Peptides against a protein of PDB entry 4N7V. Designs and how they scored, part 133

Target 1, 222 residues: chain A of PDB entry 4N7V
Amino acid sequence: TLRSITSPLVAHRLKPIRQKTKKAVVSILDSEEVCVELVKEYASQEYVKEVLQISSDGNTITIYYPNGGRGFPLADRPPSPTDNISRYSFDNLPEKYWRKYQYASRFVQLVRSKSPKITYFTRYAKCILMENSPGADFEVWFYDGVKIHKTEDFIQVIEKTGKSYTLKSESEVNSLKEEIKMYMDHANEGHRICLALESIISEEERKTRSAPFFPIIIGRKP

## One batch from the design tools (peptide; made by RFdiffusion4, then SolubleMPNN)

Design b2_p22_7_s2 (from b2_p22_7, 7 letters changed)
Fold by OpenDDE base, seed 5:
Structure b2_p22_7_s2 (fold): chain B 222 residues (1-222), chain A 22 residues (1-22)
Amino acid sequence: as target 1 above (222 residues)
Amino acid sequence: DEEIEEELEKELKELFEEYEKE
């Protein structure tokens, strides 16, 4: 099943973006829908032959072939669906489209990992909790040039000297120099605060059923 | 945030390069 390969993509709160490759264009639209345009070149002109339009919650996939499969000239946005539109749920998506959906999902997840959900300014750093899940990325940009990037899988440290290294276990974290541990302690505290705020704000958002509260910015750069 | 955007662009490029090789 498709679900065994990937979960439905989630594009909520993501800003519009359009990324082109030789064979495809992937977009997040203003509507927060995700489009995969399959591109073919004829006589030095690029044409969109197939479009997968995926809902913001990833559960609905609309597939169409512009101009009856002849293709539509590549533009700055996906071509509008016209005739012969197929609509599928996530669980009913034909296998021939799974790879394309997976590509869209990976793209969205990458964008989410770089999309601020909570920005928190401390006395020493700009802390950013990202939109990806589970285990959202957390970045700390210290004003003195030190950077800490936490993911579900590792912690990357960039020191003032430009020295960069990755930590993948608690033992490696514990072996850090005392000076770096101070930065790590601050980063961890900022992370804790961001997670706490995320929980509280999400609960209030659920109760009010208002427009999205995220992204938010707490504090200001000194 | 320009720094985040630059990181995103770099990683997107890498992602697409991998996809095209497959």
Scores: peptide ipSAE 0.028, ipTM 0.664, DockQ to the pose 0.845; fails the geometry check
Fold by OpenDDE base, seed 2:
Structure b2_p22_7_s2 (fold): chain B 222 residues (1-222), chain A 22 residues (1-22)
Amino acid sequence: as target 1 above (222 residues)
Amino acid sequence: DEEIEEELEKELKELFEEYEKE
């Protein structure tokens, strides 16, 4: 099943973006819907031959073929759906569209990993918890130039000198130089705080059923 | 489709890195 290989994408709170590649254009719309436009070139003109429009919660997929499959000239936005529209739920999406959905999902996840959910300014750094899940990315930008990027899979450290390295295990983290450990400790503290705040705020969002509280900014740069 | 995905991920990563540098 599609669910066995990916979860429904979540595009809520993401800013509109349109990214063109040679073969496709992927967009997050103002409506927070996600569109994948499949592009073909003919006579030096690009045409959209197929569009997957995915709801913001990822559960509804609308597929259409502009101009009865003849294509619509590539523009600055997806072409409007025509009369030949197929609508599917996530669980009923035909397998032939799974790869395209995965593409959209990965795109959204990437965007989420770069979209601040919580920005927290400490005395020493700007900390950012991102929107991706599970295991949201966490970035720490120290004012002195040190950078730490935590993901579910690794921790990247960029030292003042520009030296960069990746840590993939606890043993590697424990082997860090003492001066770097200080930065790591601060990063971890900031991370803990952001996660705690995320939990509290998310619970309040659930209770109020109001507009999203995120993204939020906590504190100010010194 | 896999090729499209890889290209997109690369491009997006680069785009975001550039954005973060500004």
Scores: peptide ipSAE 0.031, ipTM 0.610, DockQ to the pose 0.115; fails the geometry check
Fold by OpenDDE base, seed 4:
Structure b2_p22_7_s2 (fold): chain B 222 residues (1-222), chain A 22 residues (1-22)
Amino acid sequence: as target 1 above (222 residues)
Amino acid sequence: DEEIEEELEKELKELFEEYEKE
């Protein structure tokens, strides 16, 4: 099943973006829907031949073929769904579209990994918990120039000198210079705080069913 | 499709790196 290889994408709270590649254009719309436009080139003109429009919660996929399948000239936004429209739920999406959905999902996940959910200013750094899940990215921008970027898979460190390296195991983390460990400790504390706040705020959102509380900013840059 | 994913990831990575430099 599709669910066995990916979860429904979640584009809530994401800002609109449009990214063109050679063969596709991927967009997050103002409506927080996600569109994948499949692009073909004919006589030096690009046409959108197929569109997957995915709801913000990832559960509904609308597939359509612009201009009766003849294609619609590529524009600054997806063409309207007017021709050959099919609507699917996530769980009944035909397998032939799974790869395209996965592509959209990865795009959204990438955008989420760069979208602040919680910004927390400490005495020493700007800490940012991102929107992606599971295992949201966490970035710490120290005011002295040190940067730490934590992901589910690795920790990237950029030192004051500009030296950059990636840590992929606990043993590598333990082998850090003592001076870097101090930054890591601060980063970890900021991370803990952000996760705690995320949990509390999310629970409050659930209870109130109000407008989203995120993104939030906590503290001020010194 | 795999090629599309690779292209997107590359382009987005570059885009975000540029943004981080600002």
Scores: peptide ipSAE 0.024, ipTM 0.613, DockQ to the pose 0.115
Fold by OpenDDE base, seed 3:
Structure b2_p22_7_s2 (fold): chain B 222 residues (1-222), chain A 22 residues (1-22)
Amino acid sequence: as target 1 above (222 residues)
Amino acid sequence: DEEIEEELEKELKELFEEYEKE
C-alpha cells in the first residue's frame, strides 16, 4: 500500500514556493495545495504533460493531462485543469502515481524542515522549532556565531571558527568539549521550552477553532 | 522516476542550505 511507503503529506501553513528540475516542477500554491508538473521538452520548448494536484492535508489527489495529453507550455504556475480529471483518495491512488506522490511528500517534508513554527529569542540565541514531523528540526543561532541544528537523526554543530561536525549518538554528545556543552545545554533548554509551548498552543487552537496561531514569535532579540 | 526524485531532493536541499547562509 501507499501508506506503507509514506504518510499523507501535510502542507498547512507553508508559504507558496515553486521549484523546477529538469523533468518536473513542484509547487506549493496559495491554497496550500501541492502540485507536481511532469515536464517534457519538444522542439526546445518545455511542456507540462501531467499534473498531480494534492490537497493541503494530502488526502485528495487530482490528476489531469493538459490539452488532451498533448501538453501545455510550461509557465510560472500549473495549468488549470480543463480536460479529463481523475480524483483519488490517498488510499485509492493507483500504484503508477505512488512515486510521484512520494516526491511531493519529500518536497513538502523538506520545506517543512525549513519552515519556522516557533521562533523563541533567548538572551543568547534565536531558537527555531520547525514544522516537520515527527521529530521536528530545531535550530539554535547563537548571537556570537555558534549554530546548533538538531534533527531526529543527528545534531550538527557549527563553531565560531566555522568548524562543523555532526553528532549521531549520546556518547558523542557527552564527549564534547566543556565550552560546547554549555551551548548544547542552552539549546536543549530552548528545545524543551519550544516543545512545551507547541503543545499548549496546539491545544488552545483545538479548543477555539480559530485561525492558526502558528507561526509564532516569542520574545525579541536583545 | 528515481532520477527525478534524486535531482529534486538534491536541488531543494542545496537551495535551502544557501538560503540559511544569507
Scores: peptide ipSAE 0.025, ipTM 0.608, DockQ to the pose 0.096; fails the geometry check

Design b2_p22_7_s3 (from b2_p22_7, 8 letters changed)
Fold by OpenDDE base, seed 2:
Structure b2_p22_7_s3 (fold): chain B 222 residues (1-222), chain A 22 residues (1-22)
Amino acid sequence: as target 1 above (222 residues)
Amino acid sequence: MEELKEELEKELKKLFEEYEKE
């Protein structure tokens, strides 16, 4: 099943973006819907032959073929749906579209991993908890130039000298130089705080059913 | 997100390169 390889994409709170490749254009719209435009080139002109329009919650996929499949000239936005529209739920999406959905999903997830959910300024660093889930990315930009990037899979450290390395286990973290451990400790503290705030704020969002509270900024740069 | 634009673009490039090779 599609669910076995990916979860429904979540594009809520993401800013609009449009990214073109040779074969496709992927967009997050103002409506927070996600569009995948399949592009073909003919006579030095690019045409959109197929569009997958995915709802912001990822659960509804609308597929259409512009101009009855003849294609629509590539523009700065997806072509409008035609009368030849197919609508699917996530669980009923034909397998032939799974790759394209997965592409959209990975794109969205990547965007989420680079989209600040909580920005927290400490005395020493700018900390950012990202939108991706599970295991949101967490970045720490120390004012002195040190950078720490935490993901679900690894921790990347960039030292003042520009030296970069990746830590993939607790043992590697424990083997860090004392000076680097200080940065890591601070990063971890900031991370904990951001997660705590996320939990509290999310609960309040649930209760109020109001507009999203995120993204938020806590503190100010010294 | 604007502050992360360069990093985002870099990662997106990598992502798209993967799919274009498929």
Scores: peptide ipSAE 0.031, ipTM 0.692, DockQ to the pose 0.711; fails the geometry check
Fold by OpenDDE base, seed 4:
Structure b2_p22_7_s3 (fold): chain B 222 residues (1-222), chain A 22 residues (1-22)
Amino acid sequence: as target 1 above (222 residues)
Amino acid sequence: MEELKEELEKELKKLFEEYEKE
C-alpha cells in the first residue's frame, strides 16, 4: 500500500513555494495544497501534461490532464483543473501515481524541515524548531558563528573556523571537544525548551480550536 | 524564513537531482 511507504503529506502552515525541475514543477499553493505538475517539452516549449493536486492534509488527490490531455503551457502556477479530473483518497490512489505522491511528500517534508515552527532567541543563539515530523529538525545559530543542526538522523556541527562535520552516533557526540560540548549543551537545552513549548502550545491550540498559534517567536534578538 | 530560503533551495536541488536519477 501507499501507506506502507509514506504517510499522507501535511502542508499546513507552509508558505507558498514553487520549485521547477526538468520534468516537474512542485508547488505549495496559498491554499496550502500541493501540486505536482508533470512537464513535457515540445518544440522548445514546456507543457504541463498532468497535475496531481494534493490537499493540505494529504488525504485527497485530484489528478487532471490539462487541455484535454494535450497539455497546457507551463506558467507561474498550476493550470486549473478543467479536464479529465479524477479524485482519489490517499488509500485509493492508483499505484501508478505513488511515485509522484512520494515525490510531493518528500518535497513537503523538506520544506517543513526548513520552515520554522518555533523560533527561540537565547543569550547566545537563535534556536529554531522546524515543522517536519516525526523528529523535527532543530537548528541553533550561535551569534559567534557556530551552528548546530539536529535532525532525526544526525547532528551537524559547523565550528567558528568553518570546519563542518556530522555526528551519527552517541559515541561520536561523546567524543566531541569540550568547547564544542558547551555549544551542544546549549543547543540541547534550547531544543528541550522548544519541545516543551510546542507541546504546551499545541495542547492549547487543540482546546481552543482557534486559528493556528504557530509559527511563534520567543525572545528577542540581542 | 527568508534566511532559510537559500538553504532550502540548495536542499531541494539535491532532492530533485536524486529523484531524476532514480
Scores: peptide ipSAE 0.031, ipTM 0.692, DockQ to the pose 0.715
Fold by OpenDDE base, seed 3:
Structure b2_p22_7_s3 (fold): chain B 222 residues (1-222), chain A 22 residues (1-22)
Amino acid sequence: as target 1 above (222 residues)
Amino acid sequence: MEELKEELEKELKKLFEEYEKE
């Protein structure tokens, strides 16, 4: 099943973006829908032959073939669906489209990992909790130039000199120089606070059924 | 925001290269 390969993508709260490769263009629209345009080249002109339009919650996939399958010239936005439109649920998506959906999902996941959900300014750093899940990325930009990037899989440290290294275990973290440990301690505290605030704010969103509270900025740069 | 965009573009390029190799 598709579900065994990936979960439905989640594009809520993501800003519009359009990224082109040789064979495809992937977009997040103003509607927070995700579009994958399959591109072919004929006579030095690029044409969109197939479009997958995925709902913001990832559960509905609309597939259409522009201009009766002849293709539509590539433009700055996906072509509008006009005819021969197929609509599928996530669990009923034909296998031939699974790879394309997975590509869209990976794209969205990457965008989410770089999209601020909570920005928290401390006395020493700008802390950012990202939108991806589970295990959201967390970045700390210290005002003196040090950067710490935490992911579910690793911690990356960039020192003032520009020297960078990756930590993949707790033992490696414990082996850090004392000076770097101070930065790590601050980063961990900021991370804890952001996670706590995320929980509280999310609960209030659920109760009020209001417009999304995120992204949110807490504090200001000194 | 701009720094994040640059990092995103770098990672997207890598992702697309991996996808095209499959």
Scores: peptide ipSAE 0.032, ipTM 0.691, DockQ to the pose 0.801; fails the geometry check
Fold by OpenDDE base, seed 1:
Structure b2_p22_7_s3 (fold): chain B 222 residues (1-222), chain A 22 residues (1-22)
Amino acid sequence: as target 1 above (222 residues)
Amino acid sequence: MEELKEELEKELKKLFEEYEKE
């Protein structure tokens, strides 16, 4: 099943973006829908031959073939759906489209990992909790140039000199130089605070019918 | 945010290149 290889993508709160490659264009629309445009070249002109438009919650996939499959000239946005449209649920998506959906999912997940959900300014750093889940990425940009990037899988440290290294275990963290440990301690504290705030804000958001609370910025740059 | 955007674009390009290679 498709579910065995990927989960429904979640594009809520993501800002519009459009990324072109040689054979495809992937975009997040203002509507927070995700579009995969398959591109072919004929006579030095690029045409969109197929479009997968995926709902923001990933559960509905609309597929259409512009100009009856002849293709539509590539533009700055996906071509509008025509009368020849197929609509599928996630669980009913034909296997021939699974790879394309997976591609869209990976795209969205990457975008989420780089999309701020909570920005928290401390005395020493700009802390950013990202939108990806579970185990959201957490980045700390210290004002003195040190950078720490925490993911579910590792911690990356970039020192002032530009020296970069990755930590994958607590043992490695414990073996850090004392100076770096100080940065790590601060990063961890910022992370704790962001997670706590995320929980509180999310709960309040659930209780209200207001517009989304995220992304949110807490504090100000010194 | 600009720095994050640049990093995103770099990673997306890499991701898409890998996809097209398959």
Scores: peptide ipSAE 0.031, ipTM 0.689, DockQ to the pose 0.860

Design b2_p22_7_s4 (from b2_p22_7, 7 letters changed)
Fold by OpenDDE base, seed 5:
Structure b2_p22_7_s4 (fold): chain B 222 residues (1-222), chain A 22 residues (1-22)
Amino acid sequence: as target 1 above (222 residues)
Amino acid sequence: MEELEKELEEELKKLFEEYEKE
C-alpha cells in the first residue's frame, strides 16, 4: 500500500514555493495544495505532460494530462485542469503514481524542515522550531556566531571559528568541550520551551477552531 | 525520481541558505 511507503503529506501553513528540476516542477500553491508537474522538452520548449495536484492534507490526489496528453507549455504556475480529470483518495491512488506522490511528500517534508513554526528570541540566541514532524528540526543561532542545528538524527554544531561537526550519539555530545556544552545547554532549554509552547498553543488552537496560530514569534532580537 | 529528489534538495538548500542570510 501507499501508506506503507509514506504518510499523507501535510502542507498546512507552508508558504507558496515553486521549484523547478530538469524533469519536474514542484509547487506549493496559495491554497496550500501541492502540484507536481512532469516536464518534457520538445524543440527547446518545455511542456507539462502530467500534473498531480495533491490537497493540503495529502488525502486527495487529482491527476490530469494537459491538452489530452499533448502537453501544455511550461509557465509560472501549473496549468489549470480541464478535461479527463481523475480524482483519487490517498488509499485508492493507483500504484503507478506512488513514486510521484512520494516525491511530493519528501519535497513537502523538506520544506517543512525549513519552515519556522515557532521563533523564540532569547538573550543569547534566535531559536527556531520547524514545521516538520515527527521530531521537528530545531535551530539555534547565537548572536556571537555559534550555530546549533538539531534534527531527529543528529546535532550539527558550528563554532565561532567556523569549525563544523556533527554529533550522532550521546557519547559524542558528552565529549564536547565545556564551552560548547554551555551553548548546548542553552539550546536544549530553548528547545524545551518551544516544544512546551507548541503543545499549549496547539491545544488552544484546537479549542478555539480559529485561524491558525502558527507561525509565531516570541520575544525580539536584542 | 531519486535524481529529481537530489536536485530538488540541493536547490532548496541553496534557496533557504540565501534567504536566511538576507
Scores: peptide ipSAE 0.030, ipTM 0.618, DockQ to the pose 0.096
Fold by OpenDDE base, seed 1:
Structure b2_p22_7_s4 (fold): chain B 222 residues (1-222), chain A 22 residues (1-22)
Amino acid sequence: as target 1 above (222 residues)
Amino acid sequence: MEELEKELEEELKKLFEEYEKE
């Protein structure tokens, strides 16, 4: 099943973006829908031959073939759906489209990992909790130039000199220089606070019918 | 944010190149 290789993508709160490659264009629209445009070149002109338009919650996939399958000239946005449209649920998506959906999912996940959900300014750093889940990325940009990037899989440290290294275990973290441990301690505290705030804010958001609370900025840069 | 956007673009480019290579 498609579900065995990927989960429905979630594009809520993501800003519009459009990324072109040679054979495809992937984008997040203002509507938070995700579009995959398959591109072919004829006579030095690029045409969109197929479009997968995926709902913001990933559960609905609309597929259409512009201009009766002849293709539509590539533009700055996906071509509008025509009368020849197929609509599928995630669980009913034909296998021939699974790879394309997976591509869209990876794209969205990457965008989420770079999309701030909570920005928290401390005395020493700008802390950012990202939108990806589970195990959201957490970045700490210290004002003195040190950077720490925490993911579910590793912690990357960039020192003032530009020296970069990756930590993958607690043992490695414990072996850090004392100076770096101080930065790590601060990063961990900021992370804890962001996670706590995320929980509280999310709960309040659930209780209200207001506009989304995220992204949110807490504090100010010194 | 600008730095994050640049990094995102680079990573996305790599992702898409790998996808198209398959």
Scores: peptide ipSAE 0.029, ipTM 0.653, DockQ to the pose 0.891
Fold by OpenDDE base, seed 3:
Structure b2_p22_7_s4 (fold): chain B 222 residues (1-222), chain A 22 residues (1-22)
Amino acid sequence: as target 1 above (222 residues)
Amino acid sequence: MEELEKELEEELKKLFEEYEKE
């Protein structure tokens, strides 16, 4: 099943973006829908031959072939669906489209990992909890130039000198220089606070059924 | 398609890294 390969993508709260590669263009629209345009080149002109339009919650996939399958000239936005349109649920998506969906999902996940959900200014750093899940990325930009980037898989440290290294285990974290441990302690505290606030704010969103509270900024740079 | 995915991820990664440096 598709579900065994990936979960439905989540594009809520993401800003519009358009990224072109040699054979495809992927976009997040103002509607927070995700579009994958499959591109072919004929006579030095690029044409969109197939479009996958995925809903913001990832559960609905609309597939169409512009200009009766002849293709539509590549433009600054996806072509409008005018011809034969197929609509699928996530669980009913034909297998031939699974890899394309996975491509869109990875794109969205990457965008989410770089999209601030909570920005928290401390006395020493700008802390940012990102939108990706599970295990959202967490970045700490210290005002003195040190940077710590936490992911589910590793912790990256960039020192004032520009020297960078990655930590992949607790033992490596425990082996850090005492000076760096101080930065790590602050980063961990900021991370804890952001996670706590995320939980509280998300619960209030659920109760009020209001417009999204995120992204949110807490505090200000000193 | 794996090549396309890798290309996209690398391009996007670079783009975001540049943006974060601003």
Scores: peptide ipSAE 0.033, ipTM 0.616, DockQ to the pose 0.115
Fold by OpenDDE base, seed 2:
Structure b2_p22_7_s4 (fold): chain B 222 residues (1-222), chain A 22 residues (1-22)
Amino acid sequence: as target 1 above (222 residues)
Amino acid sequence: MEELEKELEEELKKLFEEYEKE
């Protein structure tokens, strides 16, 4: 099943973006819907041959073929759906579209990993918890130039000198130089705080059923 | 698809790096 390889994408709170590649254009719309435009080149002109429009919650996929499959000239936005529209739920999406959905999902997840959910300014650093899940990325930008990027899979450290390295295990973290451990400790504290705030705020969002509270900024740069 | 994803990731990384500099 599609669910076995990916979860429904979640594009809520993401800013509109349009990214063109050679074979496709992927967009997050103002409506927070996600569009994948499949592009074909003909006579030095690019045409959109197929569009997957995915709802913001990822559960509804609308597929259409502009101009009956003849294609629509690539523009600055997806072409409007025609009369030949197929609508599917996530669980009923034909397998032939799974790869394209997965592409959209990965795109959204990537965008989420770069989209601040919580920005927290400490005395020493700007901390950012991102929107991706599970295991949201966490970035720490120390004012002195040190950078720490935590993901579900690794921790990247960029030292003042520009030296960069990746830590993939606890043993490697424990082997860090003392001076770097201080930065790591601060980063971890900031991370903990952001996660705690996320939990509290998310619960309040659930209760109020109001507009999203995120993204938020906590504190100010000194 | 893997190629497309790789291209997208590279492009997006650049885009977001620019965004983060602001």
Scores: peptide ipSAE 0.029, ipTM 0.616, DockQ to the pose 0.095

